# Designs tried in a protein design run: peptides against a protein of PDB entry 5OK6. Part 59

Target 1, 215 residues: chain A of PDB entry 5OK6
Amino acid sequence: ELPGLDSQWRQIENGESGRERPLRAGESWFLVEKHWYKQWEAYVQGGDQDSSTFPGCINNATLFQDEINWRLKEGLVEGEDYVLLPAAAWHYLVSWYGLEHGQPPIERKVIELPNIQKVEVYPVELLLVRHNDLGKSHTVQFSHTDSIGLVLRTARERFLVEPQEDTRLWAKNSEGSLDRLYDTHITVLDAALETGQLIIMETRKKDGTWPSAQL

## One batch from the design tools (peptide; aimed at target 1 D179)

Design b2_p29_2_s2 (made by RFdiffusion4, then SolubleMPNN; from b2_p29_2, 18 letters changed)
Fold by OpenDDE base, seed 5:
Order: sequence, then structure tokens, then C-alpha cells
Structure b2_p29_2_s2 (fold): chain B 215 residues (1-215), chain A 29 residues (1-29)
Amino acid sequence: as target 1 above (215 residues)
Amino acid sequence: MLELADPEKAEEERKKKLEKLTKELLAGL
């Protein structure tokens, strides 16, 4: 059942628990297409529940570049293309108006950056490969705040590396050369890794030497 | 063939890129 228009406005737009609530690291927020949200605002602000301004179901189709992987279009801007809602507010809107059939919610996490919290709309997608098979990549999503250690562990898991095998990471830079990721405690952001970047997992040879020693 | 980067040059480039990426991330890009 749809609440009263004033109640809807208060639930979604309040500064304590709604759209304007403070960001908290680790919390889930959701993207809502801007035009739909503006239509909803007009509807609830109009004061007539039978108004022709009824927004219908939430439809974020214009935010997606594909309906297979449901990837977001590049260059989307908060306040222009979409608004961000905390989980509770998002779920209220979905319960009241529904979500377009077959369309997944666009859920993103709040991350802690130096001196600010931010909803990470575009996490980093890295191409993980083994040194001996550069043509077979695994695309894996990471937060900018994830450690290089996590990237390494993830690579080891994806490639089924045994615990006794030693591994290390290299990043292919813009010049086509390999940058060693020595410090596994720094973040993906600190390492300046970007979406689409090739990350090479090197496995130590049985003789104790590294394949990269031959380069 | 793959080549290893110069560590000092790599560190300099990393710092420059980090500045750019941080700005983009904060801007929501």
C-alpha cells in the first residue's frame, strides 16, 4: 500500500535516514535514475494521489550500457544522471512503485577515503592473468580501498594456486612495461590501478627462480 | 616481449596517476 504523499516525501527526503543522511563506510546505497526521481518528487509534492504525474515503476535502463552484465555507462554524474538513496529509502520506493521487470538494483558501497566518505559508483575492474598465459584473463571487481594483498589472494584463488606456491603481482603500465606491486598492504587506489588494467600473477618456479628474471 | 619498468620512474608515474585517480574518484567518475 502506498503511504500518503507527505509521508513518502518525509521517508525518502529526510536528512536523518533519507537521501540526505550522512554516508557511513560499508553501507549500501542505490542509484535511481534522475528523471524518474524528479517525476516522483513532482508527484508527491503535488498533493494529489490521483495526479497524472504518477511516476510508475522505477526504471534505471538509461544508466546501463548493457543488459547482459548490467554495467553502468561511463561518466554518469550524481545529481544529473542519478540520485543516491540509502538502502532503507531505496527499498521503500521499490515496495511502493516497483522496479522494472528483470532489472537489477544498482547497489554500491560507501568507502572510506582520506578525509571523506564516498559511494563507490565505479569500482575497479582488473584483468587478472597468469604470467604463462597472458591471453586468458579473469575480470574481477575490486574497491579502490581493497589491498593489493586481496588482489593477490583473489588471483591465487581464481587460478587455483596451491598454498605452497609463491606468487607475486605485476601491473602492466601505460608504456607496456611491468610495474612490480611490491607492497601488498597498499590499496588498489594507492597502487594507481585502473579499470581494464592487466594484472599479472607470477608464480615462482620449482627451482626457486622467478620467470621475470628472464626478462 | 614484456619488459620490466624502472622502479624509480614507476614510482613517479604512480604518484602522478594517484593524484589524478583520487580527483576523479572524489568527483564521482
Scores: peptide ipSAE 0.513, ipTM 0.914, DockQ to the pose 0.690
OpenDDE base, seeds 1, 2, 3, 4: peptide ipSAE 0.502, 0.498, 0.496, 0.504; ipTM 0.912, 0.911, 0.909, 0.913

Design b2_p29_2_s3 (made by RFdiffusion4, then SolubleMPNN; from b2_p29_2, 11 letters changed)
Fold by OpenDDE base, seed 5:
Structure b2_p29_2_s3 (fold): chain B 215 residues (1-215), chain A 29 residues (1-29)
Amino acid sequence: as target 1 above (215 residues)
Amino acid sequence: MLTLADPEAAAAARAARRERLEAELLAGL
């Protein structure tokens, strides 16, 4: 059973805990397709629970480019294609109206940038490979705020590198050349890494030399 | 065949890309 229309509006749209609440780093927010949300607004503002403006279950289908990995379409814009709700507000709407059968929630995290908090709608998907097998990639998602050190650790884990083995990273740039990622303390954003970019993990040889020394 | 980028040139190019990526991120892309 649905709460009263005024109660729904106050719960979802209030400035302290609803849609307009301040962003805080590390919190989860959820995407809601814009047309559905506008329909909901019209419904609760209409004051008639039996109105033909009832929005039905949440359906984010138009935001997805595929139903296999449930990837978002590229180029979606907040306020045009979707709205962002904090976790509590999202869960209320789902409990009241339901979510389209089989469709996952679109959960994203607030990240801290130098001068602003932002919901990171598109994490960076990197293609991790070994220097000696460029054809076998592991696609892994990272936040723009994750360190290169985390990328390296993740690569080592995926390729089952033993602790005693020495490794370092290279990023393949648009020109086809390799940019070494020297500083492991900078972020993915600082390193200007992009989705689909090839990240090469180089492993030091037993003789102490690096494979890249031959390039 | 892979080649190594010049570190100084790479740093400059990376700085430019970072600005673009940050702008896209702020726009919600």
Scores: peptide ipSAE 0.607, ipTM 0.937, DockQ to the pose 0.685
OpenDDE base, seeds 1, 2, 3, 4: peptide ipSAE 0.597, 0.592, 0.598, 0.594; ipTM 0.934, 0.933, 0.934, 0.933

Design b2_p29_2_s4 (made by RFdiffusion4, then SolubleMPNN; from b2_p29_2, 17 letters changed)
Fold by OpenDDE base, seed 5:
Structure b2_p29_2_s4 (fold): chain B 215 residues (1-215), chain A 29 residues (1-29)
Amino acid sequence: as target 1 above (215 residues)
Amino acid sequence: MLTIADPEKAAKEREERLKELTKKLLEGL
């Protein structure tokens, strides 16, 4: 059941728990297409529940680049293309108006950056490969705040590396050379890794030598 | 053929990229 228009406005635009609430690291926020949200605002501000300004179901189709992987278009801007809502507000809107059939919610996490919290709309997608099979990549999503250690663990898991096998990571840089990721405690951001970047997992040979020693 | 980057050069370049990436990240998020 749809609440009263004033109640909807207060619930969603609430400065304490709604759209304008403070960001908290680790919390989930959701993207809502800007035109739909503006239509909703017009509807609830109009004061007539039977108004022709009824927004209908939420449809974020214009935010997606594809409907296979449901990747977002590049260069989307908050306040122009979409608005961000906390999980509670998003779920209220979905319960009231519905979400376009088959369309997934666009859920993103709040991350802690130096001196600021942000909703990470575009996490880093890395191409993970093994040193001996550079042609077979696994695309894996990471937060900018994830450690290189997590990237390494993830690579080991994806490639079914046994615990006794030693591994290390290299990033292919813009010049096409291999930049070794020595410090596994730094973040993906600190390592300046970007979406689409090739990350090579090197596995130590049985003889104790590293394949890269032959380069 | 893959070539290993010079560690010192790579570190410097990474630091430069980090500044730009951080700026873009803060503006884009």
Scores: peptide ipSAE 0.474, ipTM 0.910, DockQ to the pose 0.715
OpenDDE base, seeds 1, 2, 3, 4: peptide ipSAE 0.469, 0.463, 0.451, 0.465; ipTM 0.908, 0.906, 0.903, 0.906

Design b2_p29_3 (made by RFdiffusion4)
Pose (drawn by RFdiffusion4):
Structure b2_p29_3 (pose): chain A 215 residues (1-215), chain P 29 residues (1-29)
Amino acid sequence: as target 1 above (215 residues)
Amino acid sequence: DTLEELKAEARTRFNESREPVPFEDDDFH
């Protein structure tokens, strides 16, 4: 059952429960298409529960590239295309109005940058492959603030690399050549990695030589 | 945007110091 209009307003907009919730690293926020949010706002501020301004179910279809991979469209601007809600507010809104059938939520996380916290709406999507098959990829989203060491550990896990196997990473650049990702302590941002980039994990041979010595 | 500024700076530093290895997609066949 729907809460009253003022109750909905307090839950979604205010304090710890709503949009005013402070940004804390690691917390989840969700994207809501702006038109739907504005319609909900007009409804809850209008004083009439029976109003035709009732927004209906949340539908973020215009925010997705397609329904095959459900990727968020690039180039979206907060306040123009979408509004961010903390996880609790999103949960409440979905429980009240529903979410379009078959459509996934758009969940993003708060990250720490040198002097600010922000929701990372566009993490870096990397295609992780082993050197022997450059077409067999695990597509994984990493934060700009994740280390290259995390990228390597993730690639190892995704490919079930055994503990005794030694592995290291390369990145295929826009020129079609390879840049060695030497330092596991730096971040994806420091390594200037971009979405869609191919990350190649090579495995050391049993004799100690590396496949890349052949390049 | 702070993140965009950091990304631009990181790209500048990376391009100044990178050493690409020539590569063809069949080199590991």

Design b2_p29_3_s1 (made by RFdiffusion4, then SolubleMPNN; from b2_p29_3, 14 letters changed)
Fold by OpenDDE base, seed 5:
Structure b2_p29_3_s1 (fold): chain B 215 residues (1-215), chain A 29 residues (1-29)
Amino acid sequence: as target 1 above (215 residues)
Amino acid sequence: DVLEELKEKARKEREARRKLIPFRDDDFD
């Protein structure tokens, strides 16, 4: 059963558990399409439960570029295209109105940046490959705050690299050059890695040489 | 956007540090 309209408004818009709550690193927030959210606001502010302003189920279709991988469109803007809700508020709205059939929730994490918290709407999607099979990529999502060490560990795990095998990373640049990721303690952000960038995991040969030593 | 500013800073710092190795199809053969 739907709560009273005033109770819905107070539950979603409050500063403790609603839209206006402080961001905390590691917490999940959810995107809601702006038009739907404005329709909901109009409905709950109208005071008539039988109003023609009833928003229906949450439909984020306009935020997706495709219904296969459920990737977001590029260039979406908070407050224009979507609103951000904390997990509790999102789950309330979904329980009250439902989510469009087959659509996944658009869950995002709060990240810690220098002096601010932000919901990371666009994590970095990297194409992980092995040096000896550049045509077989694994797309993996990383936070801008994830370390290059995590990217390397993830690549080793995806390619089932044995613990005793030595590996290192290279980034392929847009101009076609390779840049070696020497420092594994810097972040994906600090390394200036971008979505769609090819990251090559090089494995040391049994003779102790590196494949790239011939470059 | 603070993230875009940080990304642009990181890009400029990367460009300054680049040891560009030209990629060849045979680079890892």
Scores: peptide ipSAE 0.436, ipTM 0.870, DockQ to the pose 0.800
OpenDDE base, seeds 1, 2, 3, 4: peptide ipSAE 0.121, 0.373, 0.408, 0.388; ipTM 0.588, 0.768, 0.846, 0.787; seed 1 fails the geometry check

Design b2_p29_3_s2 (made by RFdiffusion4, then SolubleMPNN; from b2_p29_3, 15 letters changed)
Fold by OpenDDE base, seed 4:
Structure b2_p29_3_s2 (fold): chain B 215 residues (1-215), chain A 29 residues (1-29)
Amino acid sequence: as target 1 above (215 residues)
Amino acid sequence: SELEKLKEEAKKKREATRKPIPFKDDDFD
């Protein structure tokens, strides 16, 4: 059942629990398409439940680049293309208005950056490959705050590397060079890794030598 | 954005410290 318009406004826009609430690391937030949200704002501020300004179901279609993989369009801007809602507020709106049939929610996590909390709308998508089979990539998403150690563990898992096998990572740079990821304790952000970047997992040979020693 | 600033700062720091090696797509073959 739809709450009263004033109750909807207070619940979604309440600075303690709504859209303006402080970000907390690890929390889930959701994207809502800006035009829909503005239509909702106009509806609940109008004071008439029977108003022609009724927003209908939430429809984020314009935020997606495709309806197959449900990837976001690149270059979306908060406050221009979408608004961010905390999980509670999102779930209220979905319960009241519904979500477009077949469309997934756009859930994102709050990450802790050195000076701020931020909803990470665009996680880093890395192309993981083995040194001996560069043509077989696994695309994996990472947070900017994830460690290179996690990237390495994830690569080992995806390629079913045995625990006794020794592995290390290289990043392929845009200029075609390789940069070895020596420090596994730094983050994806600190390593300056970017979406679409090729990450090569090198496995040590049985003779104890590295394949890259021939480079 | 603040994240984009941090990314650019990280990139500059990495460029100052990294020792990239030349690579060709056939170098591991």
Scores: peptide ipSAE 0.520, ipTM 0.911, DockQ to the pose 0.845
OpenDDE base, seeds 1, 2, 3, 5: peptide ipSAE 0.494, 0.513, 0.487, 0.498; ipTM 0.903, 0.909, 0.901, 0.903

Design b2_p29_3_s3 (made by RFdiffusion4, then SolubleMPNN; from b2_p29_3, 13 letters changed)
Fold by OpenDDE base, seed 4:
Order: sequence, then C-alpha cells, then structure tokens
Structure b2_p29_3_s3 (fold): chain B 215 residues (1-215), chain A 29 residues (1-29)
Amino acid sequence: as target 1 above (215 residues)
Amino acid sequence: DELEELKKKAKAEREAKRKPIPFEDDDFD
C-alpha cells in the first residue's frame, strides 16, 4: 500500500535514514534514474495522490548500455543521470511503485577511500588470463579497495590452480608493456589497474623457473 | 570526483616507480 505523500517524502529524504544519510563502508546503495526520481519528488510534494505527476514504476533503462548484461553506461554522473539511495529507501520505493519488469536493481557498495566514503558505481573489471593461454580470459569485478592479493587468489581459483603451484601477476599496459605486480598488499586503486585491463597470471615451471625469465 | 583524483595520483606514482618490460603476445609461448 502506498503511504501518504508526506510520509513517503520523509522516509526517502530523511537525512538520518534516507538519501542524505551518511555513507558507511560496506553498505548497499542503489541507483535510481534521475528523471523518475524528480517526477517522484514532484508527485509527493504536490500533495495530490491522484495527480497526473504519478511517477509509475521505477525504470532505469536509460542507465544501461544493454538489456542482456545489464551493464551501466560509461560516464554516468550522480545528480545528473541518477540519484543514490540507501537500501532501505530503495526497497520502499520498489515496494510502493515497483521496478520495470525484468530490469535488475543497480546495487553498489560503499567503499572506504583515504579521506571519504564513496558509493563505488563503477567497480574495476579485470580480464584474468594465464600466461600460457592468453586467449581465454575470465572477466572479474573488483573494488578499487580490493588487494592485489585478492586478485591473485581469485585468478588461482578461476583457473583451478593447485595449492602447491606458485603464481604471480603481471598487468598489461596500454602501450603493450608488462608491469609485475610485486606488492600483493596494495589495492587495485594503488596499483592503478583499470577496467578492461589484462592481468596475466604466471605459474612457476616444475623446474623452478619462471616463464617470464625468457622475456 | 575524489576517486578520479586518487586514480590519477596512483597512475602517476605507478608510472614513476614501475619498470615495465617490453611484451609481445607471443613472448610466453
């Protein structure tokens, strides 16, 4: 059942629990398309439930680049293309108005950066490959705050590497060169890894030599 | 955007410290 318009406004825009609430690391937030949200604002501020300004179901279609993989368009801007809502507020709006049929929610996590919390709208998508089979990639999403150690563990898991096998990572640069990811304690952000970047997992040979020793 | 500034900083720091090796796609074959 739809709450009263004033109740909707207070619940969604309340600075303690709504859109303006402080970000907390690890929390889920959701994207809402800006035009829909503005229409909702106008509707609930108008004071007439029977108003022609009724927003209808939430439709984020314009935020997606495709309806197959449901990837976001690149270059979306908060406050221009979308608004961010905490999970509670999102779930209220979905319960009241519905979400467009077949469209997934756009859930994102709050990450801790050195000076601020931020909703990470664009996690880093890395192409994981083995040194001996560069043509078989696994695309995996990572937070900018994830460690290189996590990237390595994830690569080992995806390629079913045995625990006794020794592995290390290389990042392929845009200029075609390789950088070895020596420090596994730094983050994806600190390593300056980017979406679409090829990450090569090198496995040590049985003779104890590295394949890259021939480079 | 603070994340974009952090990314730019991280990139600049990496570029200053890294020792990239030349690589061709057949180098591991």
Scores: peptide ipSAE 0.509, ipTM 0.908, DockQ to the pose 0.850
OpenDDE base, seeds 1, 2, 3, 5: peptide ipSAE 0.503, 0.495, 0.506, 0.495; ipTM 0.905, 0.899, 0.908, 0.901

Design b2_p29_3_s4 (made by RFdiffusion4, then SolubleMPNN; from b2_p29_3, 13 letters changed)
Fold by OpenDDE base, seed 5:
Structure b2_p29_3_s4 (fold): chain B 215 residues (1-215), chain A 29 residues (1-29)
Amino acid sequence: as target 1 above (215 residues)
Amino acid sequence: DELEKLKKEAKERRAATRKPIPFRDDDFA
């Protein structure tokens, strides 16, 4: 059952648990397509539950570039293309209006940056490959705040690398050369890794040499 | 955007400090 219009407004737009709530690192926020959200605002502000301004189901279709991988379009702007809601507010709206059939929620995490918290709408998608099989990539999402150590561990896990095998990472740069990721304690952000970037996991040979020593 | 600023700064630092090696796709084969 839909709550009263004033109750809906107060639950979604309040500064404690709604849209205006302060960001907290690690929390989930959800994207709502801007036109739908504006339609909802008009409906609840109109004061008539029987109004033709009823927004219907949440439909984020315009935010997606594809309906297979459900990737977001590039260059989406908060307040123009979408609104961010905390998990509680999102779940209320979904409970009241529904979500378009088969469409996944667009969940994102709040990350801690040096000066601010931000909802990370665009995590970094890296193409993980082995040095000896560059044609077989695993696309994996990482936060900008994730360490290179996590990228390495994730690559080792995806490629089923044995614990005793030594591995290291290279990033293919825009010039087509390889940059060694020496420091595993820096973040994806500090390493200046970008979406679509090829990350090569090199495995040490049994003779103790590195394949890249021949480059 | 703060993230875009930090990305730019990281990219500039990386460009200044990196010693990339030339790479061809067949080099690991």
Scores: peptide ipSAE 0.571, ipTM 0.916, DockQ to the pose 0.915
OpenDDE base, seeds 1, 2, 3, 4: peptide ipSAE 0.562, 0.560, 0.558, 0.564; ipTM 0.914, 0.914, 0.914, 0.916

Design b2_p29_4 (made by RFdiffusion4)
Pose (drawn by RFdiffusion4):
Parts: sequence; C-alpha cells; structure tokens
Structure b2_p29_4 (pose): chain A 215 residues (1-215), chain P 29 residues (1-29)
Amino acid sequence: as target 1 above (215 residues)
Amino acid sequence: AELAAEAEERAAELEEKAEEKLAELEAEA
C-alpha cells in the first residue's frame, strides 16, 4: 500500500533516508530517469493522491544502451538525464511503484577522491583475457580508485588460475601495442586505463620464462 | 636511444591522461 504523499516526500527527499543523505565511500546509490522523478515530485507535491500525475512504475529504459547487455549510456549528466537516490530511497520507491518488468536497477557506489566524495556513475569496464586466447574475456567493472593489484587478483579468480601459477598484466593501447602494468599499488586511474580496454594476463612457463619474452 | 625517448614520451602521455581524467571526475562532483 502506498504511503501518503507527505510521507513519501519525507522518505525520498530528506535526512538520512533520502536525497540529502551524506555521501559515504562504499555506499550504493541508484539512478532514476529524470522525467519519472519529476513526475513523482509533481505527484507528491500536488496534494491529490488520485491525480493523473501518478507516475506509475519506474522505467529507466531510456538510460540503457540496449537490453542485451544493459549498459548505462555514456555521456549522461546528473540532474539532466537522471537523479541519484540512496539505496533506501530506491528500495522504497520500487516497493511503492514497482520497477519495469525485466529491467535491472542501475546501482553505483560512492568513492573517495582527493578532496571529495562522489558517486562513480562511470567505472572502468575492463576486458580481462589470458594471453593464449585474446577473445575469451571476462568483462569486469573496476573503480577508477581500484588498484592494479585488485585487477590482477580479479583476473586470477575469474580464470581459476592456480596458486602456483605466476601471472602478470599488460594493457593493449589504442595503437594496438602493449603497455606493461608493472606496479600493482597504483590505481586504474593512475594507469590511465579506459573502458573497453583489453587487459592481457600472461602466465609464466614451467621453465621460468615468460610468453612475452617472445614479443 | 630512440626507444628510451619513445618510452619516456609514452609515460608522459599516460600521466597527462590520468591528470585530465581526475579533473573530470572532480568536476562531476
């Protein structure tokens, strides 16, 4: 059952429960298509529960590239294309109005940058492959603030690399050559990695030599 | 010598890209 209009407004807009909730690293926020949010706003501010301004189910279809991979469209602007809600507000709105059938929520996380916190709407999507098959990829989203060491550990896990196998990473650049990702302590941002980039994990041979010594 | 110069130029390009991206992310805040 729907809460009253003022109750909905308080839950979604105010304090710890709503849009005014402070940004804390690691917390989840969700994207809501702006038109739907504005329609909900007009409805809850209108004083009439029976109004035709009732927004209906949340439908973020215009925010997705397609329904094959459900990727968020690039180039979206907060306040123009979408509004961010904390996890609780999103949960409440979905429980009240429903979410379009078959459509996934768009969940993003708050990250810490040198002097600010922000929701990372566009993390870096990396294609992780082993050197022996450059077409067999695990596509994984990493934060700009994740370390290269995390990228390596993730690649190892995704490919079920055994503990005794030694592995290291390369990145294929726009020129088609390879840059060695030497330092595991720096971040994806520091390494200037970009979405869609191929990250190659090579495995050391049993004799101690590396496949890349052949390049 | 040429290979060393190319490696240094490449490293400078990567550092510039990282700085531009960090400024972009801060501006989105």

Design b2_p29_4_s1 (made by RFdiffusion4, then SolubleMPNN; from b2_p29_4, 16 letters changed)
Fold by OpenDDE base, seed 5:
Structure b2_p29_4_s1 (fold): chain B 215 residues (1-215), chain A 29 residues (1-29)
Amino acid sequence: as target 1 above (215 residues)
Amino acid sequence: SEEERRREERERKRKEKAEKKLEELLKSA
């Protein structure tokens, strides 16, 4: 059952648990399409539950570029295209109004940047491949704040690399050459990795040589 | 060496790209 309109407003817009609450690193926030949210605001502010301003189900269709992978459109802007809600507020709205059938929630994490928390709307999607099979990629999402070490561990896991096997990463640059990712302690951001970039996991040969030494 | 210079230039470009992306992230949501 829908709460009273004033109760809905207070629950979603409050500064403690609602839209205006402080960001905390690691927390989940959700995107809501701006037009729907504005319609909801108009509905709850109107004071009439039977108003024609009823927003209906949450529909984020305009935020997606495709309905297969449910990737966001590029260049979406907070406050123009979408609003951000903390998990609790999102779940309230979904429970009250529903989410459009088949649409996944657009969940994003708060990340810690230098001196500020931000909701990372566009995590980095890397194409992970093995050096011996460049045609078989695994697309994996990483935060800009994730370490290259995490990328390497993730690649090892995806390719079922045995613990005793030695591996290293290369990134294909814009010039088409390969840059070795020597420092595993730097972040994806520091490494300047970007969405769609090919990351090659090289496995050391049993003879102790690296495949790339022969290239 | 020429190799060292090329490495330094790649590292410079990487850093500049990273800084630009950070600025973008800071200006975004």
Scores: peptide ipSAE 0.562, ipTM 0.909, DockQ to the pose 0.800
OpenDDE base, seeds 1, 2, 3, 4: peptide ipSAE 0.554, 0.555, 0.552, 0.559; ipTM 0.907, 0.907, 0.907, 0.908

Design b2_p29_4_s2 (made by RFdiffusion4, then SolubleMPNN; from b2_p29_4, 16 letters changed)
Fold by OpenDDE base, seed 5:
Structure b2_p29_4_s2 (fold): chain B 215 residues (1-215), chain A 29 residues (1-29)
Amino acid sequence: as target 1 above (215 residues)
Amino acid sequence: SAAAEEARRREEERKKKAEELLEKLLASA
């Protein structure tokens, strides 16, 4: 059942708990397509529940690049293409109006950057491969704030590497050469990794040598 | 050594790129 229009407005646009609330690292926020949100605003501000301005179900279709992996289009801009809502506000709107059938929510995390919190709309998508099978890539999303250690652990998990096997990472740079990711404590951002970048997991040989030593 | 100098160069380039990426990220939506 839909709450009263004034109650909806207050719940979603609340400066303390709604759209305007402060960002907190680790929290989930959700994208809502801008035109739908503006239609909703017009509806609740109109004061007539029976108005023809009823927004219908949430439909974020225009934000997606594809309906297979549900990747966002590049270059989306907050306030122009979408609005950001905290989890509670998003769930209220979904409960009141519904979400387009088969369409997943666009959930993003607040990350801590130097001196600012930001909703990470575009996490870094890395192409993980093994040194001995460069043709088989696993695309995995990482936060800019994730450590290289997490990237390595994730690669080991995806490739089913046994605990006793020793592994290390290389990143293919813009010049086409390989840069060794020595420090596993730096972040994805610190390592200057970008979406679409190839990350090679090298596994130590049984003889104790590294495959790259022969390159 | 030449190897040490190249390593330093690459590290400096990485840091510069990371800073540029951070600026881009901060300016993004």
Scores: peptide ipSAE 0.603, ipTM 0.920, DockQ to the pose 0.660
OpenDDE base, seeds 1, 2, 3, 4: peptide ipSAE 0.601, 0.599, 0.598, 0.601; ipTM 0.920, 0.919, 0.919, 0.919

Design b2_p29_4_s3 (made by RFdiffusion4, then SolubleMPNN; from b2_p29_4, 18 letters changed)
Fold by OpenDDE base, seed 5:
Structure b2_p29_4_s3 (fold): chain B 215 residues (1-215), chain A 29 residues (1-29)
Amino acid sequence: as target 1 above (215 residues)
Amino acid sequence: MEEEKRKKEKEEERKEKAKKKLEELLKSA
């Protein structure tokens, strides 16, 4: 059953558990399409539960570029295209109004940037490949705050690399050449890795040589 | 010397790209 309109407003817009709550690193926030949210605001502020302003189910369709991979459109702007809600508020709205059938929630994490927390709406999607099989890519999402070491570990896991095998990463640059990711302690952001970038995991040969040294 | 110079230039380019991306991330919210 839907709570009273005033109760809905207070639950979603409050500063403790609602839209205005402080961001905390690692917490989940959810995107809600702006027009739906504005319709909801109008409904709950109108004071009539039977109003024609009823927003219906949450529908974020306009935020997606496709309904296959459920990737967000590029260039979405907070406050213009969507609003961000903390998990509790999102779950309340979903419980009250529902989510469009088959549509996944748009969950994002709060990350810590220098001196500020942000909801990372666009994690970095990297194309992980092995040096000996460039045709088989694994698309994996990383935070800008994730280390290159995590990217390497993730690549090793995805490719079932044995613990005793030595591996290293290369990034394909805009010029089409390969830049070695020497420092595994820097972040994806510091490494200037971008969505869609090819990351090549090189495995050391049994003879102790690297495949790239033979090119 | 040329390899070290190229390595440094690439590092500077990466740092600039990273800085730009950080600025974008900071502006979007």
Scores: peptide ipSAE 0.556, ipTM 0.899, DockQ to the pose 0.820
OpenDDE base, seeds 1, 2, 3, 4: peptide ipSAE 0.545, 0.543, 0.532, 0.546; ipTM 0.896, 0.897, 0.895, 0.896; seeds 1, 3 fail the geometry check

Design b2_p29_5 (made by RFdiffusion4)
Pose (drawn by RFdiffusion4):
Structure b2_p29_5 (pose): chain A 215 residues (1-215), chain P 29 residues (1-29)
Amino acid sequence: as target 1 above (215 residues)
Amino acid sequence: AEAEAKEAEWLSLTISDVNASVLSAEERA
């Protein structure tokens, strides 16, 4: 059952429960298509529960590239294309109005940057492959603030690399050559990695030589 | 045939004369 209009307003807009909730690293926020949010706003501010301004189910279809991979469209602007809600507000809105059938939520996380916290709407999507098959990829989203060491550990896990196997990473650049990702302590942002980039994990041979020594 | 083609693809790759990731990390240091 729907809460009253003022109750909905307080839950979604205010304090710890709503849009005014402070940004804390690691917390989840969700994207809501702006037109739907404005329609909900007009409805809850209108004083009439029976109004035709009732927004209906949340439908973020215009925010997705397609329904094959459900990727968020690039180039979206907060306040123009979408509004961010904390996880609780999103949960409440979905429980009240429903979410379009078959459509996934768009969940993003708050990250820490040198002097600010922000929701990372566009993390870096990396294609992780082993050197022996450059077409067999695990597509994984990493934060700009994740370390290269995390990228390596993730690649190892995704490919079930055994503990005794030694592995290291390369990145294929826009010129089609390889840059060695030497330092595992620096971040994806420090390494200037971009979405869609191929990250190659090579495995050391049993004799101690590396496949890349042949390049 | 498939394995040879995959190996040929790997060996066709070159290592960059200038490492852009290293350069970017140094600029940000």

Design b2_p29_5_s1 (made by RFdiffusion4, then SolubleMPNN; from b2_p29_5, 17 letters changed)
Fold by OpenDDE base, seed 2:
Structure b2_p29_5_s1 (fold): chain B 215 residues (1-215), chain A 29 residues (1-29)
Amino acid sequence: as target 1 above (215 residues)
Amino acid sequence: SEEERKRAEYLSLKIAERNRAEEHARKLA
């Protein structure tokens, strides 16, 4: 059953627990398409539950570029295209109004950057490949706050590299050259890695030589 | 180092050559 309109407003837009609450690292937040949210605001502010301003089910269709992988469109702007809600507020709205059939929630994490918390709407999508088979790629999402060490471990796992095998990473730069990722303790952000960037995992030979050292 | 840069450039060239060869093979198939 739908709560009273004033109760809905207080639950969703309350500055302590709602849309305006402080961001905390590791928390889940959800995107809501702005037009739907504005329709909901008009409905609950109108004071009439039988109003023609009823928003219906949450529909984020305009935020997606495809209905197969449910990827977001590029260049979406907070406060223009969508609003961000904390998990509790999102779950209340879904419980009250429903979500469009078959459409997944758009869940994102709060990350800690230097001197700021941010909802990471666009994680970095890297193309992971092996030096000896560039035709087989794994696309994997990483946070800007993830270490190069995590990228390397993820590449090893995806390519089923044995624990005793030694590996290292190279990134293809904008000029088409390869830069070696020496420091595994820096972040994806510090390494300036971008979505769609090719990351090459090199595996050490059994003779102890690197394939790239013969070049 | 300059040597590491040259190795990276050489690896990039080999990758580009391979990609071109694969693209040509796809166009001929």
Scores: peptide ipSAE 0.037, ipTM 0.566, DockQ to the pose 0.061
OpenDDE base, seeds 1, 3, 4, 5: peptide ipSAE 0.038, 0.026, 0.007, 0.007; ipTM 0.552, 0.531, 0.356, 0.322; seeds 1, 3 fail the geometry check

